# Ledger of designs, part 34: peptides against a protein of PDB entry 7K3S

Target 1, 60 residues: chain A of PDB entry 7K3S
Amino acid sequence: MEELSGKPLSYAEKEKLKEKLAFLKKEYSRTLARLQRAKRAEKAKNSKKAIEDGVPQPEA

## One batch from the design tools (peptide; made by RFdiffusion4, then SolubleMPNN)

Design b2_p17_8_s3 (from b2_p17_8, 7 letters changed)
Fold by OpenDDE base, seed 4:
Structure b2_p17_8_s3 (fold): chain B 60 residues (1-60), chain A 17 residues (1-17)
Amino acid sequence: as target 1 above (60 residues)
Amino acid sequence: KKEEVEKKIKEAEEKLK
């Protein structure tokens, strides 16, 4: 067991760390939602390009 | 980056044990 060589956190330091953890979890969820939207947008662009490249441009 | 946030979450969870 690696002894976490940190001095025992005070109650106030633990509460501050819980706030930081809640913030980081929120930022993680936001980052995942952005990544999922980007992946969906890439799939939609690739599907739109495949449709647009398959539609014969009306000869002017 | 996603991985940098995951690392910071893990480091915070380890300090709360």
Scores: peptide ipSAE 0.218, ipTM 0.821, DockQ to the pose 0.130
Fold by OpenDDE base, seed 2:
Structure b2_p17_8_s3 (fold): chain B 60 residues (1-60), chain A 17 residues (1-17)
Amino acid sequence: as target 1 above (60 residues)
Amino acid sequence: KKEEVEKKIKEAEEKLK
């Protein structure tokens, strides 16, 4: 298996790698936005449970 | 998934130096 690790990338290989890097950065940002949304949803669920557990049911 | 994408970004940035 030729160790491609030592040859300078051609201009075309560098451009293809820049496109791949831009795609990966976009997928990273999308993954972070998903994690932030999940954390906000968890905080909102925990806040609702704290309100429900803190309201004494009025005895009728 | 986050860590896997972060690893792939680092490997791509290292090949562009």
Scores: peptide ipSAE 0.222, ipTM 0.824, DockQ to the pose 0.124
Fold by OpenDDE base, seed 5:
Structure b2_p17_8_s3 (fold): chain B 60 residues (1-60), chain A 17 residues (1-17)
Amino acid sequence: as target 1 above (60 residues)
Amino acid sequence: KKEEVEKKIKEAEEKLK
């Protein structure tokens, strides 16, 4: 099995790799957006609890 | 999951150089 690790990628192999890269970048952006929404939702829950419990909010 | 996707992105970018 010749490991293709040393051969210059053909045009078709480069295009297939570009498609894979575009997919991975999309999955990254989706994961990042989910993480950011989770952090915002946690902050909003903690802020609601702090108001309800009468605890002074830490100044940001 | 984020770090695994970042690793796969880097590996793909290195093969395109």
Scores: peptide ipSAE 0.221, ipTM 0.824, DockQ to the pose 0.126
Fold by OpenDDE base, seed 1:
Structure b2_p17_8_s3 (fold): chain B 60 residues (1-60), chain A 17 residues (1-17)
Amino acid sequence: as target 1 above (60 residues)
Amino acid sequence: KKEEVEKKIKEAEEKLK
């Protein structure tokens, strides 16, 4: 069985694959930006906990 | 999700060579 891995793609198949690659690169960039925002938000939450646990409550 | 998209990018780039 000749493995389908060796047939040269037609011009139309290559263009369709380039469009799909551009879409996947856009989805990767969106996913990476979401991950970076999540890491920044986690760091900001950890900084707020360190301030709240480090303020001595004034004795009433 | 990141690794799955990265794998799909690599497979598409390999088919374009």
Scores: peptide ipSAE 0.225, ipTM 0.825, DockQ to the pose 0.126

## One batch from the design tools (peptide; made by RFdiffusion4, then SolubleMPNN)

Design b2_p18_1_s4 (from b2_p18_1, 6 letters changed)
Fold by OpenDDE base, seed 1:
Structure b2_p18_1_s4 (fold): chain B 60 residues (1-60), chain A 18 residues (1-18)
Amino acid sequence: as target 1 above (60 residues)
Amino acid sequence: PSEAFKKALEEKLKEIEE
């Protein structure tokens, strides 16, 4: 097993990895917020269909 | 992931936080 005690990261490599981690954390948070919004929207659609199906259409 | 890979990732994450 090659010792994965790999070469110390340069300052530039550390900063690039910090930026990548910050980006990934932001995209993860955005995806979670989208998923939560989608679940709320689905519940709201199901509630609207229950109201629309319960209104007797006036026979013309 | 192997335990060796997890340890190496943890070490690199620690090195980034310093």
Scores: peptide ipSAE 0.075, ipTM 0.648, DockQ to the pose 0.052
Fold by OpenDDE base, seed 5:
Structure b2_p18_1_s4 (fold): chain B 60 residues (1-60), chain A 18 residues (1-18)
Amino acid sequence: as target 1 above (60 residues)
Amino acid sequence: PSEAFKKALEEKLKEIEE
């Protein structure tokens, strides 16, 4: 097995890994923002249901 | 991940930050 573990990274390899890390950080931030939005939307749906269940329907 | 793999990853991350 060519033990690649001890070889210094070339400039191009370092830049490629920096790019991958930047991408992963961006995807993490996007996923976190989506999760926060979903939690807010769920809370807003639950509050609307609680209001609708508390309003007596006008007898027609 | 093996401890050897973690150590190698930490070393490569350090080398990228330099």
Scores: peptide ipSAE 0.072, ipTM 0.646, DockQ to the pose 0.049
Fold by OpenDDE base, seed 2:
Structure b2_p18_1_s4 (fold): chain B 60 residues (1-60), chain A 18 residues (1-18)
Amino acid sequence: as target 1 above (60 residues)
Amino acid sequence: PSEAFKKALEEKLKEIEE
């Protein structure tokens, strides 16, 4: 069991880790927004299909 | 991730807040 009580991070290492975390949070938020948009688009497609199937085509 | 890896990440996150 290597004691992961590693040396204190330098100021530069802390800042680099903060930047990486900020990047990961941004990419997560972007992915979540895409997923939410996809779910809204799916719901809108299902609602349009339900309306189109409920309009009796006029008999020619 | 191993529980040891999670603890090490939590410690490093705490060290950044400090």
Scores: peptide ipSAE 0.075, ipTM 0.654, DockQ to the pose 0.051
Fold by OpenDDE base, seed 4:
Structure b2_p18_1_s4 (fold): chain B 60 residues (1-60), chain A 18 residues (1-18)
Amino acid sequence: as target 1 above (60 residues)
Amino acid sequence: PSEAFKKALEEKLKEIEE
């Protein structure tokens, strides 16, 4: 049994971990916003394709 | 992750929030 009795984090280690956590939260929010935008764009493309496939191409 | 690893992460998160 490794004693995961974690040595108390120094003040500097706590601040560094707070900074890392803030960075990860920011990257998560950015990624989530990109995914939400991609999902909206995909729905808009699928709706546009459904309209474009449903419009009889004008006979050339 | 082992239960011990999860507990250690929870403890470290608590120590960061104090």
Scores: peptide ipSAE 0.074, ipTM 0.649, DockQ to the pose 0.051

Design b2_p18_2_s1 (from b2_p18_2, 6 letters changed)
Fold by OpenDDE base, seed 4:
Structure b2_p18_2_s1 (fold): chain B 60 residues (1-60), chain A 18 residues (1-18)
Amino acid sequence: as target 1 above (60 residues)
Amino acid sequence: PSEAFKKALEKELKKILE
């Protein structure tokens, strides 16, 4: 088992990595929220279409 | 923008692990 005894990251490198991970988590959360909103909007469109297909159009 | 950031992070992590 090769011990990946990588040189201990400097304090500055660790802080930079923490900042990048925090940014990545923020972008992930934003993307997830957009995806959830899109999925809700699609479900709402499909439910409207199902209602329109099930309601006899009043004869004009 | 998320994929570009992931690639930039991967590149920097690689530089730290080399």
Scores: peptide ipSAE 0.108, ipTM 0.682, DockQ to the pose 0.084; fails the geometry check
Fold by OpenDDE base, seed 2:
Structure b2_p18_2_s1 (fold): chain B 60 residues (1-60), chain A 18 residues (1-18)
Amino acid sequence: as target 1 above (60 residues)
Amino acid sequence: PSEAFKKALEKELKKILE
C-alpha cells in the first residue's frame, strides 16, 4: 500500500483544490435541483392523467 | 471506490480543510 505520504500541498495548491471542490459542490447542487424539479413535474403529470381518465367524456 | 481510496481522499480533504 503506497502511503499517500505525498508532499504537503502548498498554500496555492490547497486554495486551487478548495475552488475545485466548491465548483463541484455547486454543479452537484444544480444537478440535484434539476432532478428534484423533474421528479415533481413527472408526479404532477401522472396525477393530471389520473384525473382526466376518471372524468367520463360526455356522450355526444 | 476502494475503502483505501476513500480513506486516502478523506485524509487529503482533511489536509486541505486544515
Scores: peptide ipSAE 0.103, ipTM 0.651, DockQ to the pose 0.052
Fold by OpenDDE base, seed 5:
Structure b2_p18_2_s1 (fold): chain B 60 residues (1-60), chain A 18 residues (1-18)
Amino acid sequence: as target 1 above (60 residues)
Amino acid sequence: PSEAFKKALEKELKKILE
């Protein structure tokens, strides 16, 4: 096993890395929520088209 | 990413942050 014998990160470098990871996790969660909303909206549009094609328009 | 890769990454990140 190659020990990733990188120089030990300073306390300040570790805290900065924790903050960056927390930010990335937050942005990932926001992006995932947007994607899930878009997928639900697409399914709702496809379901509305299937209902409109099955209702006979009343003759005027 | 495979669950094995995620677990390996989490393990290495924990070692760096300890």
Scores: peptide ipSAE 0.081, ipTM 0.644, DockQ to the pose 0.046
Fold by OpenDDE base, seed 3:
Structure b2_p18_2_s1 (fold): chain B 60 residues (1-60), chain A 18 residues (1-18)
Amino acid sequence: as target 1 above (60 residues)
Amino acid sequence: PSEAFKKALEKELKKILE
């Protein structure tokens, strides 16, 4: 593990980092929730298509 | 932003993405 031999962050840099991390975590959670909904929607579409291809259309 | 700030941000970003 490379030692993070960086100069200690100033108080202002730490607070700005915390703020940025809070925003990033919020946007990550929002994006993850969208991705999970999209994956569920794709699975539902694929399941519907598999059912539709497997149901013999009633002959007229 | 200081290079130390960028490295700290990169480190914490990696922890979120892992």
Scores: peptide ipSAE 0.092, ipTM 0.648, DockQ to the pose 0.438

Design b2_p18_2_s3 (from b2_p18_2, 7 letters changed)
Fold by OpenDDE base, seed 5:
Structure b2_p18_2_s3 (fold): chain B 60 residues (1-60), chain A 18 residues (1-18)
Amino acid sequence: as target 1 above (60 residues)
Amino acid sequence: ESEAFKEALEKKLKEIKE
């Protein structure tokens, strides 16, 4: 098992690692975009609740 | 792409165990 840890990565192994890193970067960016949308949606809900709580119901 | 990545990880994990 020790022989693989010290050898310079072959060209094919480097390309496979680049593909793996590109995939992980894509999944990270997708997750970050979902988190940002969720934060914006929570802010929009809180703003809508503040408007609804501030309208005096007309006493009939 | 996600399934191909998982398969490529599983293959590498098998090669390390061997």
Scores: peptide ipSAE 0.104, ipTM 0.663, DockQ to the pose 0.086
Fold by OpenDDE base, seed 2:
Structure b2_p18_2_s3 (fold): chain B 60 residues (1-60), chain A 18 residues (1-18)
Amino acid sequence: as target 1 above (60 residues)
Amino acid sequence: ESEAFKEALEKKLKEIKE
């Protein structure tokens, strides 16, 4: 086990690390929500195409 | 907030490389 013999993080450094982790989690959650919305929109587009290809346009 | 976070990461990465 390599001793992570790094100097013990000061209280201020620990709080700054917690802030950075909270920010990273927020950005991850925002990105995940965008991805999930994009996947839902893609499924909805594919379902619309399948309906549009299946309805014979009435010959005018 | 995102740029301040990137800058604070870049500073720490420089300190680790020295």
Scores: peptide ipSAE 0.096, ipTM 0.648, DockQ to the pose 0.094
Fold by OpenDDE base, seed 1:
Structure b2_p18_2_s3 (fold): chain B 60 residues (1-60), chain A 18 residues (1-18)
Amino acid sequence: as target 1 above (60 residues)
Amino acid sequence: ESEAFKEALEKKLKEIKE
């Protein structure tokens, strides 16, 4: 087990890690926004079906 | 770009785990 624990991350390695963290946070936020939109769209489909089943077809 | 970034992240996570 080479103790990679002992070398302080260089400034460049810390900045690259910060960039990686910022990207992951952005991807997470985009995924959450997509999930929330999908849940809202499902609720809106269920409400439209309830309105369509409640319109009496005009007897021709 | 997003895939290359994920691959570069996974590579570093493997290097930290060994």
Scores: peptide ipSAE 0.095, ipTM 0.664, DockQ to the pose 0.099
Fold by OpenDDE base, seed 4:
Structure b2_p18_2_s3 (fold): chain B 60 residues (1-60), chain A 18 residues (1-18)
Amino acid sequence: as target 1 above (60 residues)
Amino acid sequence: ESEAFKEALEKKLKEIKE
């Protein structure tokens, strides 16, 4: 039995952990929004290429 | 704010390794 003698975190330590968690959640949300934007941009580029490859160029 | 947070995480990770 490893005593997880986790000394109860002081109020100040708990507040510092909450601040740390809030920051990590903010950075996660920012990264997720960037990823979603990148995926939308990639789909839009791939859809344009699929249309360009499927449209027979009018023979000049 | 982001650098101060990283430094405060690195400090805690050192304290856990010790």
Scores: peptide ipSAE 0.096, ipTM 0.650, DockQ to the pose 0.098

Design b2_p18_2_s4 (from b2_p18_2, 7 letters changed)
Fold by OpenDDE base, seed 4:
Structure b2_p18_2_s4 (fold): chain B 60 residues (1-60), chain A 18 residues (1-18)
Amino acid sequence: as target 1 above (60 residues)
Amino acid sequence: PSKAFLEALEKELKKIKE
C-alpha cells in the first residue's frame, strides 16, 4: 500500500486552493440561482398556458 | 457564464502547474 504521503501543501498552496474553492462555490451558487430562476419562469409560463387552455376565449 | 467560469478555472489551474 503506497502511502500517498503527498508532501504537505505549503501554506501558500493551501491558501491558493482555498481561494479556488471559494471561487468555485461562488460560481456554483450563482449557476444554481439562475437554474432555479429559469425553472420558476418555466413553471410560470406553463401555468399561464394551462390557464389559457382552460379559459374559454371569450368570443370576440 | 459557464464557459467564462471554466476558462477562468483552467487559467488558474494552469498557473499552479507552472
Scores: peptide ipSAE 0.075, ipTM 0.678, DockQ to the pose 0.077
Fold by OpenDDE base, seed 3:
Formats: structure tokens, sequence, C-alpha cells
Structure b2_p18_2_s4 (fold): chain B 60 residues (1-60), chain A 18 residues (1-18)
């Protein structure tokens, strides 16, 4: 493992990195929330389809 | 994406703030 013995980041580089990490965290959280909603929607679709296939149509 | 990745990002943000 190469030691990331990089030169100490300047104050400006640290602030820019903080902003990037904060942005990345926000986008990650947004993406995770979308994924969770999508998974719930897929489960709801599959449950609706299972109910629809499992309800005997009333014979006329 | 794992919750652990968000926690790691929070940890790195904290280190950079110090």
Amino acid sequence: as target 1 above (60 residues)
Amino acid sequence: PSKAFLEALEKELKKIKE
C-alpha cells in the first residue's frame, strides 16, 4: 500500500476537497433514497401482479 | 452503495476539517 504521503494540502485544497466530499455524500444519499424507492416500487409491482394472478376471476 | 461508504466519507470530512 503506497503511503499517500502526499504533501500537506493547502487550506484551499482542503476546503475544495471538503466541498467535493460533501457533494459526493449528498449525491450518494440521493441515489440511495432513489434506489430504496425503486426497490419498494418493484416489490409493490410484484405484489400487485401476484395478487392479480392469484385472484380467481369471477366466472360469469 | 453501502451505508459504510457514507460513514467513511463523513470520517474523511472530519479529518480534513481538523
Scores: peptide ipSAE 0.099, ipTM 0.692, DockQ to the pose 0.138
Fold by OpenDDE base, seed 1:
Formats: structure tokens, sequence, C-alpha cells
Structure b2_p18_2_s4 (fold): chain B 60 residues (1-60), chain A 18 residues (1-18)
């Protein structure tokens, strides 16, 4: 493995790494937004189950 | 990851910010 420690990155290498970091940040933000929506949906489902278990079935 | 690998990543991340 070339010792990454010694050579200064070229302008083109820096721009390519900035592009990769921007892509990873975008995918992270999308994943976080999906996780937050899933947690909200889980709370809404648990609240609906608590209402269904708390309504006494009308005795027929 | 080895300590040397983490130090190399930190050094490259610093170079990207310059």
Amino acid sequence: as target 1 above (60 residues)
Amino acid sequence: PSKAFLEALEKELKKIKE
C-alpha cells in the first residue's frame, strides 16, 4: 500500500474526495430522514393499538 | 482499524479541508 502519509493531494484529488464526502453526507441525511419517519410511524401504530385495546367491545 | 490507519485518515481529511 502506498504510504498515503507523504504526498500532498493534487487539486483534482481534493475535488474528487470532496465530491465523495458530499455524496456520503447526502446518503446519510436520506437514511436519517427515513429512520425518523419510521420512528414516527411506529409511535402512531402503538397509539392506534392502545385505542383498540382500550375500547370495550359493545356487548352484543 | 490500526492506530496508524486512523491517523492516516485524519491527515487526509485535514488535507481535504485546506
Scores: peptide ipSAE 0.071, ipTM 0.629, DockQ to the pose 0.049
Fold by OpenDDE base, seed 5:
Structure b2_p18_2_s4 (fold): chain B 60 residues (1-60), chain A 18 residues (1-18)
Amino acid sequence: as target 1 above (60 residues)
Amino acid sequence: PSKAFLEALEKELKKIKE
């Protein structure tokens, strides 16, 4: 039985891993917020096109 | 943004190895 006795990460190594995980979560959240904003912007563009196609241009 | 993230992650990974 290979003891997967991976040396218990030192306290310092655990803190460095927590910092990396926090950074990864921050970048994920930022990317998700951009995606959600892009999806909202596309819906707003589609709604504006539907309004513009339905307004009869006043005959000048 | 993905490239900057990967570069930052690599920088943090190097700091663990030191």
Scores: peptide ipSAE 0.080, ipTM 0.692, DockQ to the pose 0.074

Design b2_p18_3_s2 (from b2_p18_3, 8 letters changed)
Fold by OpenDDE base, seed 4:
Structure b2_p18_3_s2 (fold): chain B 60 residues (1-60), chain A 18 residues (1-18)
Amino acid sequence: as target 1 above (60 residues)
Amino acid sequence: EEWKKLLEEEIEKLKKEE
């Protein structure tokens, strides 16, 4: 097991790392929300097309 | 794309402090 023999991060380095992690979490959440919106838009498009094609929608 | 650049620049700063 390679010990992560990194010097203990200073308080300032830990705060910078927390800010980076918070930023990364925000960008992840934004990307996930975009993906979910795209998936909902494709489902809505497919549902609209299936109604237009006269295909019975499965009741939820 | 700017977020990747900001993250890379800040990782590079940490590597220069070693």
Scores: peptide ipSAE 0.098, ipTM 0.700, DockQ to the pose 0.175
Fold by OpenDDE base, seed 2:
Structure b2_p18_3_s2 (fold): chain B 60 residues (1-60), chain A 18 residues (1-18)
Amino acid sequence: as target 1 above (60 residues)
Amino acid sequence: EEWKKLLEEEIEKLKKEE
C-alpha cells in the first residue's frame, strides 16, 4: 500500500485550496448562466425569423 | 453535473477539517 504520505496540508494551503474551489464554483455558475442566456437568445432569434417569414410585407 | 457534486463534496470535507 503506497501510503499517500503527502505531508498534511498547512492551514494556509487548505485556505488556498478553498479559495480555488470557491472560484471554480463561481466560474461554473457564471458559465452555466451564460450558456442558458445564449440558448434563450438563439430560440428568440429563431422565433423572430419564423414570424418575419410569415408576415407579408405591405406593398407600398 | 457529477464534477459539480465532486467539487461540493471536496469543499465540504475541507470545511469539516477546520
Scores: peptide ipSAE 0.084, ipTM 0.692, DockQ to the pose 0.112
Fold by OpenDDE base, seed 1:
Structure b2_p18_3_s2 (fold): chain B 60 residues (1-60), chain A 18 residues (1-18)
Amino acid sequence: as target 1 above (60 residues)
Amino acid sequence: EEWKKLLEEEIEKLKKEE
């Protein structure tokens, strides 16, 4: 057991820590949303290539 | 990277108030 040899956090220190955790959670959620959008865009790009390779060009 | 810097600066302020 690592001794949490820290003084008990004051009420003000707990509120500052809570604000930092809220900010970190916001930036994590933003990054996750970007990753999910990128993954969807990659799937959509691969689906377009599969359609283009399957259309016989009309001979002139 | 900017969000990491903001968190580090705010952690350093807390350590200086102790």
Scores: peptide ipSAE 0.100, ipTM 0.706, DockQ to the pose 0.213
Fold by OpenDDE base, seed 3:
Structure b2_p18_3_s2 (fold): chain B 60 residues (1-60), chain A 18 residues (1-18)
Amino acid sequence: as target 1 above (60 residues)
Amino acid sequence: EEWKKLLEEEIEKLKKEE
C-alpha cells in the first residue's frame, strides 16, 4: 500500500476537501434522483405501449 | 486518518450505491 505520504493538510485544505465532498455527494444524489425518474418514466411509457398494442381497432 | 483517505472511502461508497 503506498502510504499517502502527503504533507499534512492545513486546516483550510481540510475544509476545502469537506466542501468538495459535500458538493460531490449533492451532485451524486441529484444524478441518482434523475436516473430513478428516467427509469420510472421509461416503465410508464412501456406500459402505455402495451395497452395501445392490445386494443383491437374497431372494424369499420 | 488523512482527509484524502476519508474522501476516497466516501467516493467508493457513492460508487457502490449507483
Scores: peptide ipSAE 0.075, ipTM 0.659, DockQ to the pose 0.094

Design b2_p18_4_s1
Fold by OpenDDE base, seed 2:
Structure b2_p18_4_s1 (fold): chain B 60 residues (1-60), chain A 18 residues (1-18)
Amino acid sequence: as target 1 above (60 residues)
Amino acid sequence: SRIEKLKKEIEELEEEFK
């Protein structure tokens, strides 16, 4: 197998890699936003339970 | 995790532009 690692990428190969990179960066951003929403929703549930259980909320 | 896999694949593709 010729190690393709040493040949300069053609313009068309670079454009295809840029499209893939843009797609992956979008999926990363979407996944991160989901994780952050999940963390906020968990914090909001825990805060509601702590209020219901009469535990003093730490003042932020 | 899913996020770590995406990060790794992004890093690997960014090395092809160096």
Scores: peptide ipSAE 0.474, ipTM 0.900, DockQ to the pose 0.374
Fold by OpenDDE base, seed 4:
Structure b2_p18_4_s1 (fold): chain B 60 residues (1-60), chain A 18 residues (1-18)
Amino acid sequence: as target 1 above (60 residues)
Amino acid sequence: SRIEKLKKEIEELEEEFK
């Protein structure tokens, strides 16, 4: 098995990968924050619906 | 999901620095 010990990355290649990694970490954090907000909003909506469906509307 | 793809791509790039 030839260990695909990938050719040692040049300094320039490493810097380019660091920039890409920083970008992806930022996108991950942004996406996670959106998902967390969506989950909180969904819980709040479901709690409001459960209250609305559980309160008999007073017949007018 | 989108977040799992981002996580995987981060893990793959972090492995290139070891």
Scores: peptide ipSAE 0.477, ipTM 0.901, DockQ to the pose 0.382
Fold by OpenDDE base, seed 5:
Structure b2_p18_4_s1 (fold): chain B 60 residues (1-60), chain A 18 residues (1-18)
Amino acid sequence: as target 1 above (60 residues)
Amino acid sequence: SRIEKLKKEIEELEEEFK
C-alpha cells in the first residue's frame, strides 16, 4: 500500500484542497453564526417569560 | 454535531499542508 500520507502534494492537489478548505471554513462560520443567533433568541424568550410571570394581569 | 464534523474535517485538511 503506497503511504499516500508521506508524498508531497502536487500543485494541483494543493489548489483543490485550498478550495475545499475555503468552502468548509465558510460553512463553519455560517453554522456558528446560526448557533449564536439561536442562543440569543432563547435568552430573549426566557426574559419575556420572566416579565409575563411577574406582571399581575389586570382583571378584565 | 454538524459544527464538530466541520471542525474535524477542517483540522484534517489543514494537517495535509504541514
Scores: peptide ipSAE 0.475, ipTM 0.900, DockQ to the pose 0.380
Fold by OpenDDE base, seed 1:
Structure b2_p18_4_s1 (fold): chain B 60 residues (1-60), chain A 18 residues (1-18)
Amino acid sequence: as target 1 above (60 residues)
Amino acid sequence: SRIEKLKKEIEELEEEFK
């Protein structure tokens, strides 16, 4: 891989990288929020099962 | 994971501004 370390990025290249960085940060935050929702949903399922197994079903 | 790939790509792009 050519180490592009030798030429300062043009203003246009820097702006393009800033846009890409902003996009990736947004995608990261979105992905993290999905993972956190999934973890909360799993915990909520486990807590519902613990309540359902602990409440005697009213005999009909 | 997808999140680790995003983290890595963010880190790589942040180095281009140093």
Scores: peptide ipSAE 0.477, ipTM 0.901, DockQ to the pose 0.378

Design b2_p18_4_s2
Fold by OpenDDE base, seed 4:
Structure b2_p18_4_s2 (fold): chain B 60 residues (1-60), chain A 18 residues (1-18)
Amino acid sequence: as target 1 above (60 residues)
Amino acid sequence: SKIEELKEKIEELEEEFK
């Protein structure tokens, strides 16, 4: 594979890469926000389970 | 992870503008 790493990109190629970068940055932000929500929800569930497993349920 | 793959791909494309 020729390392295209040294060829000056045309204006049109640079604009196409800017569009790809904008898309990827949006997907990154969306994925990060999902991951952060999942982590908070998991921590909240684990805290609820730790309370449920640590409190003797009053026998009915 | 999907977040790491996205980060790597962003970094690769940002190097093409230097």
Scores: peptide ipSAE 0.398, ipTM 0.877, DockQ to the pose 0.377
Fold by OpenDDE base, seed 1:
Structure b2_p18_4_s2 (fold): chain B 60 residues (1-60), chain A 18 residues (1-18)
Amino acid sequence: as target 1 above (60 residues)
Amino acid sequence: SKIEELKEKIEELEEEFK
């Protein structure tokens, strides 16, 4: 990896980095949304158990 | 975690524009 740490990035290099940054921000948002859905699904599973233990089974 | 790896890569690329 050339550490570009000493040369001003060309316009084309800056645009390529902007595209990569936009892609990574999109992947971050997608990953965060998946994590939040997983946490909500876990909370929904534990709340269903608390309701089933409190409902008397209808006598058949 | 995958979210932390993405955060680090975002931070690294944002430093190239400072």
Scores: peptide ipSAE 0.397, ipTM 0.877, DockQ to the pose 0.377
Fold by OpenDDE base, seed 2:
Structure b2_p18_4_s2 (fold): chain B 60 residues (1-60), chain A 18 residues (1-18)
Amino acid sequence: as target 1 above (60 residues)
Amino acid sequence: SKIEELKEKIEELEEEFK
């Protein structure tokens, strides 16, 4: 049974895959940084609401 | 999630270099 191990990728195909991989790793890092920022912003909003609900607004 | 989709695509491309 000849294992159809597909022809080894050409140098040009490997370089194209390296460029795609570098792009995806950059997008991953950007997405992770956004997610971490969103989680920090959500915690900061929840902490502000807990302080505002504890201060009686003076009725003018 | 978008981060999981990116992780899967990274893993798929990294297998082409093994």
Scores: peptide ipSAE 0.402, ipTM 0.880, DockQ to the pose 0.384
Fold by OpenDDE base, seed 5:
Structure b2_p18_4_s2 (fold): chain B 60 residues (1-60), chain A 18 residues (1-18)
Amino acid sequence: as target 1 above (60 residues)
Amino acid sequence: SKIEELKEKIEELEEEFK
């Protein structure tokens, strides 16, 4: 592994790192959005259970 | 977590531009 630590990165190396950074930021945003949707879905499930336990089933 | 791993890798790459 070339010690990139301490030499100014070439233009080509910087562009490659920018592409990798853009990819990782996109994956971060997708992962965050999935976590937020999961948290919302969990809250919605818990709210539905609270309504179902509060309705007396009509005796048949 | 996967979100923490992604944060760490982003931070490591951002240090290469300082």
Scores: peptide ipSAE 0.396, ipTM 0.877, DockQ to the pose 0.379

